# Ledger of designs, part 74: peptides against a protein of PDB entry 3MAZ

Target 1, 99 residues: chain A of PDB entry 3MAZ
Amino acid sequence: VLNPMPACFYTVSRKEATEMLQKNPSLGNMILRPGSDSRNYSITIRQEIDIPRIKHYKVMSVGQNYTIELEKPVTLPNLFSVIDYFVKETRGNLRPFIC
Target 2, 99 residues: chain A of PDB entry 3MAZ as posed
Amino acid sequence: VLNPMPACFYTVSRKEATEMLQKNPSLGNMILRPGSDSRNYSITIRQEIDIPRIKHYKVMSVGQNYTIELEKPVTLPNLFSVIDYFVKETRGNLRPFIA

## One batch from the design tools (peptide; made by RFdiffusion4, then SolubleMPNN)

Design b2_p22_8_s4 (from b2_p22_8, 10 letters changed)
Fold by OpenDDE base, seed 5:
Structure b2_p22_8_s4 (fold): chain B 99 residues (1-99), chain A 22 residues (1-22)
Amino acid sequence: as target 1 above (99 residues)
Amino acid sequence: SELEEEQKEFEEDLKKIKEKLE
């Protein structure tokens, strides 16, 4: 039994994620994708503060939780919470990319 | 590393976003 993944999860590469966000910015600016290592993921964002910037961050599977690799790491219980964190912390500036 | 630089920029951006929305 597999649990569903966040709506902004896509089985795409770093390059493909970048292209998706650049091509259709109105659909959202955040994508969750498979990491290079098994059970790990990456978040790709197209953040717009002054100018659009593409950035990538690791989401590491740690036990039953997930840790967002930041200078001050953030550990959350599931991938849905990871997405929620990015949305809430930016007060909606970041939104999941929904096709 | 490149990742560390990206992470630093993100955290700085988060701060900027919050400041602008306050």
Scores: peptide ipSAE 0.089, ipTM 0.662, DockQ to the pose 0.742
Fold by OpenDDE base, seed 1:
Structure b2_p22_8_s4 (fold): chain B 99 residues (1-99), chain A 22 residues (1-22)
Amino acid sequence: as target 1 above (99 residues)
Amino acid sequence: SELEEEQKEFEEDLKKIKEKLE
């Protein structure tokens, strides 16, 4: 039995994630997906501040926590917190992709 | 790397979003 994953987690590639977000923007604009390395993940977003922009970020597994690879790294206790961080920091601009 | 550049842009985007919403 696997532990629950965030609702926006999909076992898709970078390309597939991009396509998902572009095809159905009304379902959300953020996807969590497997990273190329073991126990690491990537976040793909479709930001629409001025114009639609696709961007990707690394979420590195560090011990029992996860670190969002940013200029000023943010370490959180679990993937749910990672998603929450993206949502809260953008005050809802970013929303988990749910399909 | 390109990813690092994208990651930096996120932080800048967050700032823009916050400024726009505040």
Scores: peptide ipSAE 0.049, ipTM 0.578, DockQ to the pose 0.752
Fold by OpenDDE base, seed 2:
Structure b2_p22_8_s4 (fold): chain B 99 residues (1-99), chain A 22 residues (1-22)
Amino acid sequence: as target 1 above (99 residues)
Amino acid sequence: SELEEEQKEFEEDLKKIKEKLE
């Protein structure tokens, strides 16, 4: 079976994503969800560096790639790479939410 | 915007995480 979307992708709202992460932190702390516009997405994370913090980031579809909207934008070839980026850059601090 | 500020904070958080892991 070929998964077209990352395992941490859920068709949930910002609020629902936040609740999911808060209720079951042991299942992961990163969710990919639909953005306000079609073909765009958002990443919701619950990061624990000092205290738990919920943050949201836009992932914009640009051509055949995806750009994480940061001060210094990061463009990647697919959504799987986007998830991988968050995991690797945080050295595992962020993990995809698997429910 | 507020979102931009949050996203900037992410980059700072990444730096902080790396510093703690090094």
Scores: peptide ipSAE 0.080, ipTM 0.629, DockQ to the pose 0.693
Fold by OpenDDE base, seed 3:
Structure b2_p22_8_s4 (fold): chain B 99 residues (1-99), chain A 22 residues (1-22)
Amino acid sequence: as target 1 above (99 residues)
Amino acid sequence: SELEEEQKEFEEDLKKIKEKLE
């Protein structure tokens, strides 16, 4: 039995995630999706600071934890914590895409 | 004004995005 996934997780490609965020920005601006490897993931965000910008971040499975590939990597115990990190660090500017 | 204060807080959030997520 698989454990629950974050609400903003979708089995979509990089391109599809980008299109989802662009089409319905009111539903959120952050998506978690499968990575190239079975146990790795990617985060796609759509920022609107000056102009709309799409960015992608790798979330690598390391043992029982997950590491966000940033300039200064951040390791967290689960995917829910990964989403929480993005939300809290931006004081809610980033919000999970809920469709 | 309240609007200006809200805008200030939002700009601070954007700053955090730039610092942590670029």
Scores: peptide ipSAE 0.084, ipTM 0.648, DockQ to the pose 0.047

## One batch from the design tools (peptide; made by RFdiffusion4, then SolubleMPNN)

Design b2_p23_1_s1 (from b2_p23_1, 16 letters changed)
Fold by OpenDDE base, seed 4:
Structure b2_p23_1_s1 (fold): chain B 99 residues (1-99), chain A 23 residues (1-23)
Amino acid sequence: as target 1 above (99 residues)
Amino acid sequence: MEEEKKKIDKEALEKAKKEDEEL
C-alpha cells in the first residue's frame, strides 16, 4: 500500500514506460516509475522536437526528500514536486502521462 | 518559431548525471 502518488506514476519497467510514451504521445511525455532499488524512482521522458528522444533520470530517496540525479543535483520534498520541477523547467514541454 | 521555442525549452532541462539502471 502506497501513499498518494503523482498521476503519472506507473509500476512499469523502463521498457514498458518507453512503449507507453511511444504508443500514445498525445497523453503526455513523462512517466514516473520504480527505480532499480526499492525506495528509488526513475523519470522517463520522450521529447519529440526534431526526432523522438528517450531519456531516463534517477530520482533518489534521501531521508524524507528526493534528489534528481542531474549534473547539478536538485533536492525536493516530495514526488509531486519532482514532477512539477520537470514541467516548470521545460516551460511545459514535458507533460505528465495520464491515461 | 515553435520548433525553436521547444528546443530552448528542452535545453532548459539540465542534463542527467546518470541514467537509471534497467530493472
Scores: peptide ipSAE 0.094, ipTM 0.708, DockQ to the pose 0.068
Fold by OpenDDE base, seed 1:
Structure b2_p23_1_s1 (fold): chain B 99 residues (1-99), chain A 23 residues (1-23)
Amino acid sequence: as target 1 above (99 residues)
Amino acid sequence: MEEEKKKIDKEALEKAKKEDEEL
C-alpha cells in the first residue's frame, strides 16, 4: 500500500505527462511523476504566459527529504511541500493537474 | 494587473530553474 501522494501525482512517462497537460489545460498545468531513477521524481509543467511552454524539473530523494533541482536547490520534507513550493513561487500560476 | 503578474511569475521560476533531461 502506497503512502498518500499529492493529487497531481500520476504514474506516467515524460511524454504522457506532456500530452495530459496539453489536452486538458483547464484541469491544471502541473503534474508529479516518477523520475528515471528509483525513488526520484519529476515535475512537468505547462505554462501559457506568452506561448505554451513545457518544462521538466528533477526532484531528488535525499534521505527523508526531497531536493528540487533548481539553480538554487530547495530541500523540503515531503512531496506535498514540493508541490506547494511550485504553487507559491508562481503565486498560483501553477496549479496541480486534477482529473 | 494580469500581464504584470504573469511576467513576475515567469521570472520567479525561470531564474531558479534547472531543467530535467531525463526521458
Scores: peptide ipSAE 0.093, ipTM 0.716, DockQ to the pose 0.064
Fold by OpenDDE base, seed 3:
Structure b2_p23_1_s1 (fold): chain B 99 residues (1-99), chain A 23 residues (1-23)
Amino acid sequence: as target 1 above (99 residues)
Amino acid sequence: MEEEKKKIDKEALEKAKKEDEEL
């Protein structure tokens, strides 16, 4: 079964994702993007708690699931759940970038 | 406070992170 990608997925590079988030912070602060020519992905975020900070996370495809590369890894059933995790973990501070 | 909560959430996420490499 093939599902559509999350709304915040864009086929962009690390640099372009950063520029997108900087240009229009009101549209959201989280982007899902392709990983290095594989079934993996990356999450780029821009938080403005104290000062603007950009961070990038690896999302590795493992079987039919996805693992967020954290010190304590988190495995989820699909990319929608990955986005949901980032939203919930930050209590809504992170929001998917929608343009 | 809301700001303190946000700082804690940010810190928790930062401490656990493993950043990706440039594509």
Scores: peptide ipSAE 0.053, ipTM 0.687, DockQ to the pose 0.065
Fold by OpenDDE base, seed 5:
Structure b2_p23_1_s1 (fold): chain B 99 residues (1-99), chain A 23 residues (1-23)
Amino acid sequence: as target 1 above (99 residues)
Amino acid sequence: MEEEKKKIDKEALEKAKKEDEEL
């Protein structure tokens, strides 16, 4: 059976995600998007703590779970948990982009 | 408090192992 996707998921490219975040920063600063020709995903963020910075993280599908490609990888059971991790870890600095 | 919070928030997220490539 199919499950819903996080609200900040958009079927956009790396470039498009960057443009979305730059154009409307008040709507959030984190987007989940499809990976390249695969079952994987990517997280694009735009933080403005010191200066605006765009970063892209790989979220790899591993079995029934997802692994965020960090120096110390984090494996989570679903994409909602992936979004939650980014929000919680940054104490709310990162917020899902909602439009 | 705000400046300290910003510094903490900046360092809170771990570095990516590798960035995603353009689609």
Scores: peptide ipSAE 0.114, ipTM 0.730, DockQ to the pose 0.064; fails the geometry check

Design b2_p23_1_s2 (from b2_p23_1, 13 letters changed)
Fold by OpenDDE base, seed 1:
Structure b2_p23_1_s2 (fold): chain B 99 residues (1-99), chain A 23 residues (1-23)
Amino acid sequence: as target 1 above (99 residues)
Amino acid sequence: MKEEIEKIDEEALKEAEKEDKES
């Protein structure tokens, strides 16, 4: 099986992603979607640590890598690694949304 | 205008990890 893109990637808007996460939180709380420009992407998450909180992260395509726009930028070799970063950094709190 | 994408610090994610761990 070939997986060119992470399973949680959907060609949806910010609004749609938010709605997806709100509607079926049991399916995951992280979505990767097309960004504002060309090869850029965005990650929308919905964490429920205390109360539901929606946040969006910018993932910039830089050369053959991807940089997550964080206070301390993180550059990774592919989008799968980007998803992995969010999962590992939160020790599983964030899980890719699988519809 | 284009959507504003929030730049979250890595520490925020780490803190979320700690909070989740405590739960």
Scores: peptide ipSAE 0.036, ipTM 0.520, DockQ to the pose 0.031
Fold by OpenDDE base, seed 2:
Structure b2_p23_1_s2 (fold): chain B 99 residues (1-99), chain A 23 residues (1-23)
Amino acid sequence: as target 1 above (99 residues)
Amino acid sequence: MKEEIEKIDEEALKEAEKEDKES
């Protein structure tokens, strides 16, 4: 049976997510976590292009889909697709944090 | 209260893509 949530989903705060990514960068650099509102989520990433940078994105539940809050919003059918989007858009630079 | 999300750096995503392509 499939897991209902992506493997990189953790019930952690923004601060905790940041610490997780900083402490174990080899395990991945992207975490999905609960948002401040019910049924919404946030994605915390840690990219190391020139210097380490922490960014947070809002993922809004809209109907049965999810919308990533970007300048040009991206709507996807499920949270797995949301994770896949970040992986694909960065050509693998972002990887789900698996611990 | 709603959590404040940092300003979206979409360029960072594109830069990451470019960096990966070049690597």
Scores: peptide ipSAE 0.032, ipTM 0.524, DockQ to the pose 0.031
Fold by OpenDDE base, seed 3:
Structure b2_p23_1_s2 (fold): chain B 99 residues (1-99), chain A 23 residues (1-23)
Amino acid sequence: as target 1 above (99 residues)
Amino acid sequence: MKEEIEKIDEEALKEAEKEDKES
């Protein structure tokens, strides 16, 4: 049995995620995707504060939790919390890409 | 080769928050 995944999770590559965000910015600006390793993931975002900027973050599976690779790593209990972190940390600037 | 990983630009995020925040 598979556990539910965040709505912004897509089985796409870095390139595909970038294209999705660029093509339909009105649908959101954040995508969760598979990482290079089985239980790891990546977050791709597209912000337009001054000019369009694409950034990628690594989300590592550690035990039953997930750690976002940042200068100050953040560990969360599940992928839903990971998405919530990005939304809340940016006070809504980042929104899950929903199509 | 491993993917490039970006760090959160807190200043950029703060600017975005200011722009999105209610007056």
Scores: peptide ipSAE 0.032, ipTM 0.507, DockQ to the pose 0.030
Fold by OpenDDE base, seed 5:
Structure b2_p23_1_s2 (fold): chain B 99 residues (1-99), chain A 23 residues (1-23)
Amino acid sequence: as target 1 above (99 residues)
Amino acid sequence: MKEEIEKIDEEALKEAEKEDKES
């Protein structure tokens, strides 16, 4: 079964993702994009807790799951769960970029 | 903002977690 990708997934580069988030912050502050490796991805976020800050995270394909590259790695069953994790962990501070 | 590099940056996520943590 072929599943669709999260709505905040865009085939853009790190630079393009950064520009998208800076241009329209009202549309969300989190983008999922292709990684350098075929089965890996990256998350780009723009948080405004104090001042605007751009950060990037690796989402590694491990077997049939995905692991968010953090000091304490988090493994999830699919990309939708990865997006959900970022939203829930920040209690809504992060929201998927939808345009 | 900090210059974009290929390294992973976890500070923003950690900060957000602290800000939204239950009191």
Scores: peptide ipSAE 0.037, ipTM 0.521, DockQ to the pose 0.039

Design b2_p23_1_s3 (from b2_p23_1, 15 letters changed)
Fold by OpenDDE base, seed 4:
Structure b2_p23_1_s3 (fold): chain B 99 residues (1-99), chain A 23 residues (1-23)
Amino acid sequence: as target 1 above (99 residues)
Amino acid sequence: MEEERKKIDEEALEKAKKEDEES
């Protein structure tokens, strides 16, 4: 039994996440997925501004918090806040993938 | 107008990004 996860969390690989975002861009452009390690995660995004661009961000579990691996790291209290950060930072350009 | 805003946001995020390796 898992605790509640963000709606855009899917137990998919990097490749599968990319395919999901490419197949149904109208459903959103951001997926949270398991990382390479059991307690880490990755964020896959597909921004379609000028051309489609796929990016993958590391979300590291640190204690009870999560750190987004950016040039200037951002630490947040939960995965919901991680999703919220990406939405707000892009002023709504990124939207959770919901299907 | 809207695209320029999005491009600015993209560049801001991209400049700070550290991409992960294949999972």
Scores: peptide ipSAE 0.098, ipTM 0.725, DockQ to the pose 0.069
Fold by OpenDDE base, seed 5:
Structure b2_p23_1_s3 (fold): chain B 99 residues (1-99), chain A 23 residues (1-23)
Amino acid sequence: as target 1 above (99 residues)
Amino acid sequence: MEEERKKIDEEALEKAKKEDEES
């Protein structure tokens, strides 16, 4: 059976995600997108704290969970939790891109 | 206080950074 995806998930490329975030920063600064290979994902963010910075994080499917490729890897049960992690860790600085 | 908060958040995320190399 199919499960819903986070609202900030878009079937876009790395380049397209970057363009989306740059074009409409008021709509959010975080996008979840398909990874380079089939069952993995990537998180693209655009922060404007000092200067605009684009970063791309790997979200690897591991069994039934997902691991965010950080210096200290974080494993979570679903993609909603992945989004929540980025929001929580930045105390709301990162917000899902909603259009 | 807002500026201080943003700087702390940036540093926290930057230290944990491991970016992908997707083309």
Scores: peptide ipSAE 0.115, ipTM 0.688, DockQ to the pose 0.064
Fold by OpenDDE base, seed 3:
Structure b2_p23_1_s3 (fold): chain B 99 residues (1-99), chain A 23 residues (1-23)
Amino acid sequence: as target 1 above (99 residues)
Amino acid sequence: MEEERKKIDEEALEKAKKEDEES
């Protein structure tokens, strides 16, 4: 039995996530979605500082933890912590997409 | 100075990223 998923988790593709963020930017700019592997995930963000920019991050399941594929990888205990990391690192610029 | 703050945050995250492939 799985624990509840973060509110910004949606079973959508990369393209669908991008379209969701573009359509309703006021609802947030960060989506968690399934990865290529059943136990992996991806984070899609849309920032519009100068121009709209879409980026996708890989979140790999490692044992009971999750590793964000960054230049300096970050390992966290759960997906809620993954979302929290992106919020904190951007000092609130990234916000989970709530629809 | 809000826009400059956002640019700093974006650049920090950008340099660390390893973008994934289509999922």
Scores: peptide ipSAE 0.107, ipTM 0.690, DockQ to the pose 0.069
Fold by OpenDDE base, seed 1:
Structure b2_p23_1_s3 (fold): chain B 99 residues (1-99), chain A 23 residues (1-23)
Amino acid sequence: as target 1 above (99 residues)
Amino acid sequence: MEEERKKIDEEALEKAKKEDEES
């Protein structure tokens, strides 16, 4: 039995994640996916305020925690907290992609 | 008002985050 992962986690590539968000923006605009390195992850977002903008952020596994590669790095206890961070910081503009 | 807030949040997020280089 695998530990629960955030609902917006998908085993997709950077390109695939981008395509998913582009094709169905109504389902959300944030995807968590495997990173290029073992036990690391990436967050792909697509914000559409003025024009569509795609961004990819690195989430590093550090011990039992995860560090979001921000200007001022933020370390959180789990991936759910990582998703929550992006949602809260954007005041709900970012929403987990759920299909 | 909402759009302005969203733009501010987007800009803040964009500048505060470091993008990955994964292909």
Scores: peptide ipSAE 0.116, ipTM 0.730, DockQ to the pose 0.068

Design b2_p23_1_s4 (from b2_p23_1, 16 letters changed)
Fold by OpenDDE base, seed 3:
Structure b2_p23_1_s4 (fold): chain B 99 residues (1-99), chain A 23 residues (1-23)
Amino acid sequence: as target 1 above (99 residues)
Amino acid sequence: MEEERKRIDEEALKKAAEEDEKS
């Protein structure tokens, strides 16, 4: 089955996403959610390297691609690639939240 | 080793700006 959105996408607020990740850390630590504007998204993570840290990233829709707003921005062709990027760059530390 | 990994991961995902609180 070809899904239009990644499995870790939820129509939740920033606060709700944080609560989800804190409540069930065993289910994953990364959530994709709607951004402040339509067609833009945000990623909330709860990464545990030394201590648990909550961070929120902006994912901007640019044309047919998506740009993760990092110090050095990364542009990817779809939201699935965005999720894969976070997983890869953290060597598996970040995992999509699946409930 | 572990500290090196931490630093590399932090560099890879260093965000430029905070997400809008409106979200």
Scores: peptide ipSAE 0.087, ipTM 0.702, DockQ to the pose 0.064
Fold by OpenDDE base, seed 1:
Structure b2_p23_1_s4 (fold): chain B 99 residues (1-99), chain A 23 residues (1-23)
Amino acid sequence: as target 1 above (99 residues)
Amino acid sequence: MEEERKRIDEEALKKAAEEDEKS
């Protein structure tokens, strides 16, 4: 059985993800996308605090888990947990982009 | 106060490394 991917996962490039977030900010500000290498992913976010800022995070596949490349790396059991982490840590400021 | 909260939240997600441009 194929496990579903998070709702904010899209098979898009860094550029495409950025454009998606810029075009419809009301739909969310976080996208999960394929990384540079197989089994790795990237998170693109667009936060509007003082001015709109785009950031990209690496989500590395490590065994059966995933590690978010933060100053203090965080390892989680699945991609859903990765998305949840971003939402929780920002107290809801980050929301998955849903088309 | 909201901006301060957002700045704190942003700091919590400080990147350790840049994501590859090829992705």
Scores: peptide ipSAE 0.047, ipTM 0.673, DockQ to the pose 0.070; fails the geometry check
Fold by OpenDDE base, seed 5:
Structure b2_p23_1_s4 (fold): chain B 99 residues (1-99), chain A 23 residues (1-23)
Amino acid sequence: as target 1 above (99 residues)
Amino acid sequence: MEEERKRIDEEALKKAAEEDEKS
């Protein structure tokens, strides 16, 4: 059975996500997309604190949870929580890309 | 405050590894 996905989820490639964020930065700077393997995802961000920086994070399915591949890994119960984590930890600097 | 914000962001989202490119 399918569950709802975060609004910033798009079935796009790494390259396409980068292009989306560069083209319309006013719509947000964070995209959730399919990973290279089934059931895994990736987060692409474009921050402009000092200079534009594109980064890609692994979001790995672990059982029924998701782990963000950070220096100190963070495990969360769903993809909505993953998006929320990125927003909160950057104090709102990262915002989901909504088009 | 902006410099402090930058430091917090960099620390919070320090990556362990690069994401694999979708094939």
Scores: peptide ipSAE 0.090, ipTM 0.709, DockQ to the pose 0.066
Fold by OpenDDE base, seed 2:
Structure b2_p23_1_s4 (fold): chain B 99 residues (1-99), chain A 23 residues (1-23)
Amino acid sequence: as target 1 above (99 residues)
Amino acid sequence: MEEERKRIDEEALKKAAEEDEKS
């Protein structure tokens, strides 16, 4: 079975994503959701390094790739790679939210 | 170590700009 979207993708708003992560932190701390514009996405995370912090990142569709809007932008070939990037760069601190 | 990991995480995900509130 082919999965066209990452398992942590949900058609939810910024507010809803925040609530999901806060209510069930054991299920993961990273959600991919639709962005404000078509073909763009946003990632909402909830990290607890020191205190719980909610952050939202822009994932912009650029051609056939995706760019994470960081100080030093990162371009990846697909949304699965985007999720993988967040997991790897945080050494597993971030995990996709699986509801 | 733990403290170093925390710093690496923060550096790796430093945002360029805040997401649009209308999302």
Scores: peptide ipSAE 0.055, ipTM 0.676, DockQ to the pose 0.064

Design b2_p23_2_s1 (from b2_p23_2, 10 letters changed)
Fold by OpenDDE base, seed 3:
Structure b2_p23_2_s1 (fold): chain B 99 residues (1-99), chain A 23 residues (1-23)
Amino acid sequence: as target 1 above (99 residues)
Amino acid sequence: SSREERERERLEKIREELEQLLE
């Protein structure tokens, strides 16, 4: 049976997601979470290059696809592809948070 | 040191990848 949601999806708030990433950075640095009372989602990442930086990205449900709100929006067919995009574009720097 | 230089270059590469992601 195929899982409908990525492993890094958690029903948590922006604040909770930030805390999770800060407390256990070894488990990953990217979390997918639900939007505020909507069909949309958000991705929270914690980059630790020079200093720890938390960033949030909006993932909008558009028809049967999803659009990552970037300067140049990226539309993908499903949430798994969204996660894959973040991983591949950073060549593995971003990793799904697995708790 | 040479080791520190290599690490600096690695981090710079990561930053470049993130920049591409945010475009």
Scores: peptide ipSAE 0.114, ipTM 0.627, DockQ to the pose 0.017
Fold by OpenDDE base, seed 4:
Structure b2_p23_2_s1 (fold): chain B 99 residues (1-99), chain A 23 residues (1-23)
Amino acid sequence: as target 1 above (99 residues)
Amino acid sequence: SSREERERERLEKIREELEQLLE
């Protein structure tokens, strides 16, 4: 079963995601993208508190769930929950990139 | 309970890691 993808999901590379976020910061600062040759995904963010900072996070498909590769990994039931987690845990600083 | 305490501590550490994105 193929579930709908979050609105901030784009079939782009790491480089393309970075460029998208840099060109249109007003549209959001977080992109979900496919992993390389796998069922996994990656999150690219661009924060602009003091200076622009790009970071990438690995989201691993584990069974029917997804694990965010942090120092202390977080497992969530779906990709929507993954996006919501990034938004809520940063108190809205991270926002999904919506074209 | 001890279980709840351990889970709370784990969650707090995760939140702190993500919150560091704001620093």
Scores: peptide ipSAE 0.113, ipTM 0.619, DockQ to the pose 0.017
Fold by OpenDDE base, seed 2:
Order: sequence, then structure tokens, then C-alpha cells
Structure b2_p23_2_s1 (fold): chain B 99 residues (1-99), chain A 23 residues (1-23)
Amino acid sequence: as target 1 above (99 residues)
Amino acid sequence: SSREERERERLEKIREELEQLLE
């Protein structure tokens, strides 16, 4: 079965995503979830460097692409690339949550 | 180790950059 969404995509709330990451850190530390607006998404991460930190980021649908709204925005062609960006930029510190 | 410290500093810098996206 072909899934058009990344494996770490879950139809969960911010709170639920946080709980998932906290309960099973061995499965990964990054979740993609629906945003508050149609066709927008959010990324929830649990990054552990010094202590575990939960953070949430907006991924905005812009045309046929997706933009991570940084001070210097990052635009990517699809949600798979968005996940890849977070993984590569942190050199594997962030890993998609695979349940 | 020095290597681990450099990695920690790099990741912290990335965290600070990504924090601009906090919703």
C-alpha cells in the first residue's frame, strides 16, 4: 500500500504528539502532524542534548511546496523533504517517530 | 571529549535557529 505521507505523520494533537515522543523515545523523536489551518502542518520534536526539550514548528503549504518559516525560510518540494531536512541538518539527532 | 563538545555546540546552534519556528 502506497502512503503519500511520511511515516512519521500522525493525525494527532500537539499534546498527543508530545506524549507519544515522551512515552517511546526509542521509536524516534520527531512527529509530523496536522496544523491548525488546512494544508498546513506542524513538526513536534523531542531533542535531547543536555536535557529533553519539546518544541513545535510550523510547516506552511505554499503553492506546491512547503516552507519552514525561519528568519531565513527554508522551502522544500514535499513533506518527505521536510522530514529529511530536519534529519540531515541535525546529522541524525532527529529521527522520524516510527510506531 | 572535544569532539562531543563540538557536536553539542553545533546542535545547540541548530536548536536556536529552529526555535524561530516555535508555534
Scores: peptide ipSAE 0.146, ipTM 0.695, DockQ to the pose 0.020
Fold by OpenDDE base, seed 5:
Structure b2_p23_2_s1 (fold): chain B 99 residues (1-99), chain A 23 residues (1-23)
Amino acid sequence: as target 1 above (99 residues)
Amino acid sequence: SSREERERERLEKIREELEQLLE
């Protein structure tokens, strides 16, 4: 069976995603969620280095690809690649939230 | 101490990686 969405994708709001990450940090610290009334998505992370910090990133659907809204935008072919990018760029510090 | 130094280096590495992600 081929899943079209990454395992850390949840149909939750920004607030709900934050609560999920805060409640069970051992399950991961990164969630992919729907954008507000759109075809786009958002990534919510909870990084705990000195203190817990919640951050959100926009993942825009551009043609057949997806662009992570950063100072220097990163365009990737699919959402799986987007998740992989976050994991690899932080060498595993960011992990998909799996409940 | 060496322990503190190693921990600081570890945290700095994480921060650098995250900073790269945010660029």
Scores: peptide ipSAE 0.110, ipTM 0.619, DockQ to the pose 0.017

